# Peptides against a protein of PDB entry 4PN1, part 48

Target 1, 261 residues: chain A of PDB entry 4PN1
Amino acid sequence: KIEMNFLNKPIVPDTTKVISNFLTHYLITEPVEHVEIEAKLGTLIDLETQNRFEFPVMNETILNPEFNLRTRFESDMTASEHKYLNEFLNQAFRDSQKPGRLPFAYKHTKQVDLFYETEDNSRDKIRVSKNQSDNQVLACVKKRRVADLFLYCPNDAFDIRISISDELPVSMPSGNQQPSLTRLKDRVGYVHQEIKIDLTKTTQNDPVYDTTERHELEVEFGNIADLRDRAQKAKDGMEAPLFRRVQLFMDNVRILRREHS

## One batch from the design tools (peptide; made by RFdiffusion4, then SolubleMPNN)

Design b1_p13_2_s2 (from b1_p13_2, 4 letters changed)
Fold by OpenDDE base, seed 5:
Parts: structure tokens; C-alpha cells; sequence
Structure b1_p13_2_s2 (fold): chain B 261 residues (1-261), chain A 13 residues (1-13)
């Protein structure tokens, strides 16, 4: 007979605890009402070198937000990297349809996002999302970034930004208002065990720059109600359900960030 | 093919 350790009990990784605490804060302690929780793949850029940030650590490391490391996060990748990840996820989707597996769900959406200035000249713009095919309004929201947690991943192709956002539903702008910005989004969404994985190609016409295309991959908690319930249980002394869910989320992120063309 | 259409994806269900 073998045991896991001298207590014969599972040990929760410190990374899981830190992230769980971060999430619990914005789910329970200072709750964000319309919370979106996502991880984006990208690159921590050192503002001094304009290259990928280099920190003297050898593995996945949550950066302490109290330290100004003079970095920016670029949530973009090359078209080839994005294509590779798309092919990878397509294969994962196919493999998940096999007997004995939990299947991915799949959705392809093409939408246009229209950004409008607010009357109060607030920093946050109103985003109206419409389906490109029929111009149906999908959402009208004011999105506020609440908090970020950065993971430096020296052994992987990408670094990670975990973001807490508040997506406040708002009324449609008046019909006489013109959008300040339009953005086309081609999104392929994969859902597995209520974790959403989205590949998005964004085309934007910038008045200053030529048409730019951005390639993003994001991983999102698809069941916020469940996550909030787990976080509440954690506050009540039962942490295991939250830790398990966060571990699942992070394992999916870890799989994706290791993939590179 | 980079992005599967819904129709293409359905073939794998």
C-alpha cells in the first residue's frame, strides 16, 4: 500500500490557494455583481527592453500586484500561433466526442462591437454587440476592468493575465449617436466542463493606424453562480470545492499556454 | 482550415 504523503491527504498547490483567494475577494468579500472572470494568453513585456519580461524564477509564478515591475501585458499572438491553437482545440474537440469522454460544446460567432462614448464622459465606453448576419443586438454593456492577476510562465509560450471584470448591462445609446469605434470579432468558442475557451480574431479600423487584426485566446469560468457558491463555501470553511474548480481552470490554462507553433 | 464552421463542427458530434 502506498500513500500520497505522511498525512495521506491531498495537498493543495499554493498557486491554487492564491488564485482562489483572489477570486473569493471579488466573488464574496467585495462582490462584483456582473462578474466576468477570464484568463488571457499573452506576453508580459518589459517596458525597458520591449521584450518578454525576464524574472529570476524557474516556473509559473504569480506576480505580486504590489510591485511595479514596469511591464505591460499584450493579449495578442501571431496569426500562426492562433491558427495552431485553433487546430489544437479542434483536435481536442474531436477527441472529446469519443466514448468515455466529456464532450466539448462548440460555437462559432461573428459579431460587430460598436463602442459609444458615455454622456458623462466616463472612461468606460458602452459596447453594443451585434450579430453580423442579421444585425441583432446581442448585448449592450459597460465593461469595467476591476482587477488583474499576472502569471509569469518562463517555461511556456505565453504568460497569463487573469482578469476580473464587471459587465454592467446598460440601455442602448440614442439613435442619433455614432459609434466612436467599431470592431469585428470572429470568435470560436469551446466549452468543456463549463470552462469556456475562446479564440477570437478581432479586426479594427483605427483612424491613426491601418486596419489591424488581433488574435486572442481567453479561458473563462462559464458558471459564475457555481463558482460563487464554491467561494462562499470556502469562506464558510469548506475550501475543497473551490480549490478543485480553480485547479481545473488552471490546468486548462496550463495546457493551452504550453502549445506553440 | 483554421476555424471550423458550425456545420463542420457538427460532423464530429
Amino acid sequence: as target 1 above (261 residues)
Amino acid sequence: SVILTVEQAKKYL
Scores: peptide ipSAE 0.020, ipTM 0.510, DockQ to the pose 0.014
Fold by OpenDDE base, seed 4:
Structure b1_p13_2_s2 (fold): chain B 261 residues (1-261), chain A 13 residues (1-13)
Amino acid sequence: as target 1 above (261 residues)
Amino acid sequence: SVILTVEQAKKYL
């Protein structure tokens, strides 16, 4: 018989605690009503060098948001990296359909996002999402970025940005209003245990600049109600359910950021 | 760059 440690009890990595506290703040303490919580794969860029950020750490490290490290986060990746991840996830999907596994769900969506300025000239734009095939309105929201948490991952292909956003449902813009920006999104979505993994190819037509394509991978908590319940329990002194959910989320992120062509 | 569906990926196996 073996034990996991000298207490024979699970121990929670500090990373899990920090992220859990971060989430709890925006789920419970200062609750965001229509919260979206996602992690994007990308690169922390040093503004001085324009190269990947370097920090004197040897493993996954949450950067303290109180410090300005003079970095930016680029959520883009190369087409080859994106293709590799797509193939990887397709294989993971297939493997999950085998007996004894929990299966992935899969969805391919093509949508158009139309961005509109708000009447009050607020910084936040209204986004109308439509299905490309039938022009059906899928959503009309005003998305506000509330907070970010950055993970520097020196051993992996990508760094991580965890973002808290508020996606407020709003009324459709007036019929006379023209979109300030239009984006085409080709998205393949994989859902496993209510964690969403999306590969997105975004095409933006700029009237002045050439058409730009972006390749993104995001991991999102697919059940916010459950997550909020877990966070509330954590505030009430029962942290284990929240820690387990955050651990699952982060393990999925860790798998993905290690994979590269 | 093209995102391949699972069904499309099967064609290459």
Scores: peptide ipSAE 0.007, ipTM 0.356, DockQ to the pose 0.014
Fold by OpenDDE base, seed 2:
Structure b1_p13_2_s2 (fold): chain B 261 residues (1-261), chain A 13 residues (1-13)
Amino acid sequence: as target 1 above (261 residues)
Amino acid sequence: SVILTVEQAKKYL
């Protein structure tokens, strides 16, 4: 008989613990009411070199937010990288339909996001999302970024930003208001075990700059209620359910960030 | 577009 270790008990990686604690804080301790929790693939850029950040570590590392590392995070990727990930996920979708697997769900959405200024000129804009095909309103929210956690991944194609956001539902802007910004989004969503993986192409017209197209991949917790329940249990001393969920989330992220064209 | 449509995806269900 083989044992896992000399205690014959599972241990939890530090990464899982740190992320779990981070999530617990914004789920339970200082709860964000309409919380969105997502990881984006991208690149940590050193502001001094304008190259990918270099840190003296050899594997996935959560950056300590107490340190000013003079970095920015770019969530964009090349069209080629995005295409590769799309093909990869398409294959994963197909493979998951086979007997003995848990299937992906799939959805393709084309939407337009209209951004409106708030009456108080707050930094946060009102976003109205509409379906491109029928102009049906999908959402009207004010999204606020609450916190970020960055993972430097020197061995992989991408670094990771985990973000806590508050998506506050708000009333529609008045009919006489004009959008300050309009974005077209072409999104394919893959859902596996309530983890959402979205590939998004965003097109934005700028009157000063040429039309820009951004390519993003994000991984989101698809069941916040369950996650909050797990976090509460963790606060109450039962951490295992939360750790398992975070581990699943991170494993999916790890798979994706390793894929490169 | 390199994005698979829903209609296309249905072929794999």
Scores: peptide ipSAE 0.024, ipTM 0.455, DockQ to the pose 0.014; fails the geometry check
Fold by OpenDDE base, seed 1:
Structure b1_p13_2_s2 (fold): chain B 261 residues (1-261), chain A 13 residues (1-13)
Amino acid sequence: as target 1 above (261 residues)
Amino acid sequence: SVILTVEQAKKYL
């Protein structure tokens, strides 16, 4: 006879609780209307050393946003790391198609993002996304970064930024406006249990610094309505559904951040 | 680097 612990009840790790509370705040307490919730793999850079941040902890640690640690987050990775993750996810996709598994869905998209200045000269730009093949408009949004939560992961290849954003649908810019910036995105998306994993290669042409390429991996909650429902239930005293969903999300993130060539 | 589709990746297995 084996029990979970001396209470014989599940216990929730602090990481799950902290993230759940963070999400609940922006889902329920101060709700973001058109919320996007994503985790990006990257590196916390120490602004003083310009190297990866070193903090006196030995494992995955959520950084307290009240403290200025003099860091920046770089969501870019090397082409080789990105290729490795692509191969890893392709294999995971194949394995998930086997009997008895829940399958991945897969989508490959190539889009162009056009950024426009707003009439109010706000820092927030309007992004028009179009399909590269037929120029069909996919989205026109004004994205506002609301909050970030950083996880320092000293034992893994990557640190994590969890971001809350508001993606406000807006009208198309006037036909006379020229984009201030154009980005090409080549993205493969993997969806498993309504969690979306995106590998994105972004190409940006700079007239001065030549073409720059960025490689990103993002993990996103694919069902915000369900997540909001779970968060509401948590506020009402039923936390388990939210904790389970956050745990699933974080386990996927943990798998990915451990992978490296 | 080039992002490979699942089908493209099969060619390298």
Scores: peptide ipSAE 0.024, ipTM 0.591, DockQ to the pose 0.014

Design b1_p13_2_s3 (from b1_p13_2 with F2V S9A W12Y)
Fold by OpenDDE base, seed 4:
Structure b1_p13_2_s3 (fold): chain B 261 residues (1-261), chain A 13 residues (1-13)
Amino acid sequence: as target 1 above (261 residues)
Amino acid sequence: SVILTVEQAEKYL
């Protein structure tokens, strides 16, 4: 018989605690009503060198948001990297359909996002999402980025940005308004245990500039109500359910950021 | 690049 440690009790990694506290703040303490919580794979870029950020750490490290490290986060990746991740997730999907596994669900969506300026000239734009096939309106929202948490991952292909957003449903823009920006999104979504993994190819047609393509991978908490419940329990002194959910989320992120061609 | 669904990917195997 073996024990996991000298207390024979699970121990929570500090990373899990930090992230859990971060989430709890925006779920419970200062609750965001229409919260979206996602992690994007990308690269922390040093603004001075324009190369990947370097920090004197040897493993996954949450960067303290109180410090300005003079970095930017680029959520884009190469087409080759994106293709590899797509193939990887396709294989993971297939493997999950085998007996004894919890299966992935998947969905392929093609949508058009139309961005409109707000009447109050706020920084936040209204996004109208439509299905490309039938032009059905899927959503009309105003998305506000509330907070970010960055993970520097020196041993992996990608760094991580965890973002808290408020995705407020709003009324459709007036018929007289023209979109300031149009984006085509080709998205393949994989869902496993209510965690969403999305591969997205975004095409932006700029009337002045060449058409640009962006390749993104995001991991999102698919059940916010459950997560909020877990966060509330954590505030009430029962932290284990929240920690387990955050651990699951982060393990999925860790798998993905390690994969490269 | 093209994002392939699982079904689309199968035809290339």
Scores: peptide ipSAE 0.016, ipTM 0.454, DockQ to the pose 0.014
Fold by OpenDDE base, seed 1:
Structure b1_p13_2_s3 (fold): chain B 261 residues (1-261), chain A 13 residues (1-13)
Amino acid sequence: as target 1 above (261 residues)
Amino acid sequence: SVILTVEQAEKYL
């Protein structure tokens, strides 16, 4: 017979623990009420070199937020990379429909996001999301970025930003207000085991710099209530359910960040 | 390939 290790017990990777603790803080300790938790694929850019950040590590590494590494995170990717990931996810979707597998759910959405300034001139803008086809209001929120956790992934195509956001539902702006910014979003969403993977093409018209297009891939926890329950259990001494969920999330992220044409 | 539409994806369900 073979055992897992000399204790014959599962071992949780340190990455899983660190991320779990990070999530627990904003789910339980200082709870964000309307929390959104997502990972974005992108690139850590060294502000000094303007190239991808180089850190003296050899594998996936969570960066300590207490240190200023003079980096920025670019969540954009090339159209070619985005196309490749779309093809990859389409194949994964097809394969998941086979007997014995858990199937992906799929959704394609086209929406327009209208951004409005707040009365208090806060940096936080009100976002009104509408369906492009019928202008039905999908959401009206004020999104606040609460915290970020960055993973430097030197062996993979992308680095990762895990973000905690508060999406506060707010009333619609007054009819006399004009949007300060308009963005078109073409999004395909893949959901597997309540983890949502979104490929998003964002188009923004700039009067000076012409139309800009951004390509993003996001991985989101689709069941926040369940995640919060798991986090509470972890605080109460039962960590395994949270660790399993975070491990699943991160494995999906790891699969995606390794894919490159 | 292009981004798959819901209609196209439903063919695989």
Scores: peptide ipSAE 0.008, ipTM 0.489, DockQ to the pose 0.015; fails the geometry check
Fold by OpenDDE base, seed 2:
Structure b1_p13_2_s3 (fold): chain B 261 residues (1-261), chain A 13 residues (1-13)
Amino acid sequence: as target 1 above (261 residues)
Amino acid sequence: SVILTVEQAEKYL
């Protein structure tokens, strides 16, 4: 009989613990009420070199937020990379429909996001999301970025930003208000075991600049209530359920960030 | 587009 280690007990990687603690903080300790938790694929850019950040590590590493590394995160990828990931996920979807697998769910959404200024001229704008086909309002929220955790992934095509956001539902802007910005989003969503994987093409028209198209891939916890329950259990001394969920999330992220055209 | 439509995806469900 083989054993996992000399204790014959599973151990939790530090990455999982750190992320779990990060999530627990914003789920339980200082709870964000309307929390959104997502990881975006992108590139950590060194502000000094304008190239991808280089750090003396050889594998996935959570960057310590206490250090100013003079980096920015670019969540955009090339159309080619995005196409490749789309094809990859399409295949994963098909494969998951086979007997013995847990199937993906799939949804293709085209929406328009209209951004409105707030009366107090706050930094956070009101976002009204509408379905492009029928103009039905999907959401009206004020989204605030609460915290970020960055993972430097030197061996992979992408680095990762895990973000905690607060999506506060708000009333619709008055009919007299005009959007300050309009974005078209073409999104395909894949859901597997309540982990959401979204590929999004965003088109934005700027009157001063050329039309820009952004390509993003994000991975989101699809069941926040369950995650919060797991985090509460972790605070109460039972960490395993949270660790397992975070591990699943990160494994999906790891799969995706390794794929490159 | 390389993106599958919902209708196309439904064929695999």
Scores: peptide ipSAE 0.007, ipTM 0.455, DockQ to the pose 0.014
Fold by OpenDDE base, seed 5:
Structure b1_p13_2_s3 (fold): chain B 261 residues (1-261), chain A 13 residues (1-13)
Amino acid sequence: as target 1 above (261 residues)
Amino acid sequence: SVILTVEQAEKYL
């Protein structure tokens, strides 16, 4: 007979605990009402070098937000990297349809996001999302970034930003208002065990710059109610359900950030 | 470019 360790009990990785505590804060302690929790693949850029940030660590490391590392996060990748990830996820989707597996769900959406200035000239713009095919309004929200947690991943193709956002539903802008910015989004979404993985191509026409195309991959908690319940249980002394869910989320992120062409 | 549908991807298999 063998045992896991000298206590014969599972040990939770410190990364899982740190992220779980981060999430619990914005789910329970100072709850965000319309919370969105996502991880984006990208690159931590050192503002001094304009290259990928280099820190004297050898593995996945959560950066302490109390330290100003003079970095920016670029949530973008090359078209080829994005294509590779799309093909990878398509294959994962197909494999998950096999007997004995839990299947992915798949959805392809094309939408236009219209951004409007607020009457109070607030920093946060109103975003109206419409379906490109029929111009149906999908959402009208004011999105506020609440907090970020950055993971430096020296062994992988991408670094990670975990973001807490508040997506406040708001009324539609008046019909006489013109959008200040429009973005076309071509998004493919994969859902597995209520974890949502989105590949998005964003096309933006800037009046100053040429048309730019961005390629993003994001991983989102698809069941916030369940996550909040788990976080509450954690606050009540039962941490295991939350840790398991965070571990699942992070394992999916880890799979994706390791993939590269 | 990105192959944005599973169906499209299967055409290349």
Scores: peptide ipSAE 0.014, ipTM 0.453, DockQ to the pose 0.014

Design b1_p13_2_s4 (from b1_p13_2, 4 letters changed)
Fold by OpenDDE base, seed 1:
Structure b1_p13_2_s4 (fold): chain B 261 residues (1-261), chain A 13 residues (1-13)
Amino acid sequence: as target 1 above (261 residues)
Amino acid sequence: SPILTVEQAQKYL
């Protein structure tokens, strides 16, 4: 006879609780209307050394946002790392098609993002996304970054930024406005159990610094309505559904951040 | 290198 622990009840990791509380705040307490919740793989850079941040911890650690650690987060990775993750996710997709598994879905998209200044000269730009093949408008939004939660992961290839954003649908810019910035995005999205993993290559042409390419991997909650429902239940005293969903999300993130060539 | 879909990647295996 084996029991889970001396109470014979499930115990929730502290990381799961902290993240769940963070999400609950922006889903329920101070609700963001058009919320996007994503984790990006990247590197916490020490502003003083310009190297990866070194903190006196030995494992995955959520950084306290109340402390200025003099860091920046770089969501970029090398082309080789990105290629490796692409191969890894493709294999994961194939394996998930086997009998007895829950299958991945995937979608390959090539889009152009056009950024426009707002009339109020706000820092928030309007983003118009179009399909590269037919110029069909996919979205027109004003994205506002609401909050970030950083995870320092000293044992893994990547650190993590969990971001809360508000993606407000807005009207198209006037026909006389020119975009201030244009980005080409090549993206493969992998969806498993309503968690979306986006592998993205972004190309930006700079007239001065030539063409720059960014390689990103993002993990997003694909069902915000369900997540909000779970968060509400958690506020009402039933935390288990939210904890399970956050645990699933974080396990996927953990798998990805450990993978490297 | 370009992003490859599952089908595209299979061509290189």
Scores: peptide ipSAE 0.183, ipTM 0.788, DockQ to the pose 0.014
Fold by OpenDDE base, seed 3:
Structure b1_p13_2_s4 (fold): chain B 261 residues (1-261), chain A 13 residues (1-13)
Amino acid sequence: as target 1 above (261 residues)
Amino acid sequence: SPILTVEQAQKYL
């Protein structure tokens, strides 16, 4: 009989533990009320070289947030990479519709995001999201970035930023306020086992700078209540459910970041 | 290139 190891028990990768602890902190210890947890594919850029960051590691590693590594994260990819991922996810969707599989769901959304300054001059802007087709308000939120966790992935096409955000529902800005910024978003969302994968093309018109386009891929925990429950159980000494959920999330991220044109 | 849904992609394949 083959055993998994000398204990014949599953072992949890250290990455899973670190991420799980990170999530538990903002789910349970210092709970964010309207928490959004997402991973973005992108590139860690060395501020000195303006090239991809180089660290003396050979595999996926979580960067210690206590250290200033003089990096920035670019949550963008080329149009060709984005197209490839779009095709890849479309194929994954199709394959999941086959008998014996758990199916993807998908949704295509075209929206405009309008950003408004807050009355308190806070750094956080109010974002009003509207459907492009009928101008229906989809959301009005004040999003605050709470924390980031960066994964350097030297063997993959992309590095990863896991972000904790507080997406606070707020009242609509006064009708007299003009948006300081508008962004057009074309988004396709794929959901599998309550993990949401979003491909987003964002167009921003700047009066001074030419129109900029961003190509983003995000992976999000689609069931925060379940995740919070799992995190609570982890705090109570039962870590396995949380680890399994984080592993699922990270495996999906790993699949995606390895794909390239 | 626009983002394509599964249904949209099928039209071009």
Scores: peptide ipSAE 0.269, ipTM 0.823, DockQ to the pose 0.014
Fold by OpenDDE base, seed 4:
Structure b1_p13_2_s4 (fold): chain B 261 residues (1-261), chain A 13 residues (1-13)
Amino acid sequence: as target 1 above (261 residues)
Amino acid sequence: SPILTVEQAQKYL
């Protein structure tokens, strides 16, 4: 018989605690009503060098938001990297359909996002999402970025940005209003244990500049109600359910950021 | 490169 440690009890990595506390703040302490919580794969860029950020650490490290490290986060990746991840996830999907596994759900969506300025000239734009096939309105929201948490991952292909956003449902813009920006999104979505993994190819037509394509991979908590419940329990002294959920989320992120062609 | 659906990926197996 073996034991996991000298207490024979699970121990929570500090990363899990830090992220859990971060989430709890915006789920419970200062609750965001229509919260979206996602991690994007990308690269921390040093503003001085325009190369990938370098920090004197040897593993996954949450950057302290109180410090300005003079970095930017680029959530884009190469087409080759994106293709590789797509193939990887397709294989993971197939493998999960085997007996004894929990299956992925799969969805392919093509949508158009139309961005509109608000009447009050607020910084946040209204986004109307429509299905490309039938022009059905899927959503009309005003998305506000509330907070970010960055993970520097020196051993992996990608760094991570965890973002808290508020997606407030709003009324459709007036019929006379023209969109300031239009984006086409080709999204392949995979869901496993209520964690969403989306590969998105975004095409933006700029009237002045050439059409630009972006390739993104995001991991999102698919059950916010459950997550909020877990966070509340954590505030009440029972942290284990929240830690387990965050650990699951982060393990999925870790798998993805390690994969590269 | 285009995003391949699972169904499309099956064609290459």
Scores: peptide ipSAE 0.005, ipTM 0.392, DockQ to the pose 0.014
Fold by OpenDDE base, seed 2:
Structure b1_p13_2_s4 (fold): chain B 261 residues (1-261), chain A 13 residues (1-13)
Amino acid sequence: as target 1 above (261 residues)
Amino acid sequence: SPILTVEQAQKYL
């Protein structure tokens, strides 16, 4: 008989614990009411070198937010990288439809995001999202980023930003207001075990600058209620359910960030 | 390039 270790019990990696604690804080301790929790693939850029950040570590590392590392995070990727991930996820979808697997759900959405200034000139804008096909309103929210956790991944194509956001539902802007910004989004969404993976191509027209196209991949917790319940249990001393969910989330992220064209 | 949907990808297989 083989055992996992000398205690014959599972051990939770530090990464899982740290992320779990981070999530618990914003789910339970200082709860964000309309919380969105997502990881974006991107690049930590050293502001001094303008190159990818270099840190004396050899594997996935959560950066300590107490340190100013003089970095920025770029969530954009190349068209080639995005195409590769698109093909990869399409294949993963197909493979998951086979007997013995849990299938992906899939959705293709083309939407337009219209951003409006708030009456109080707050930094946060109102975003109205509409379906391009029928102009149906999908959402009207004021999104505020609450916290970030950065993972430096020296062995992979991408670094990771995990973000806690508050998506406050708000009333539609008055008919007299004009959008300050319009973005077209082409999004394919893949859902597996309530983890959402979105590939998004965003097109933005700027009157001053050339049309910009952004390519993003994000991984999101698809069941916040369940996650909150797990976090509450963790606060109450039963951490395993939360750890398992975070581990699943991170494993999916890890798969994706390793894929490169 | 545009996003290649699952449906579109199937046509090329």
Scores: peptide ipSAE 0.301, ipTM 0.837, DockQ to the pose 0.014

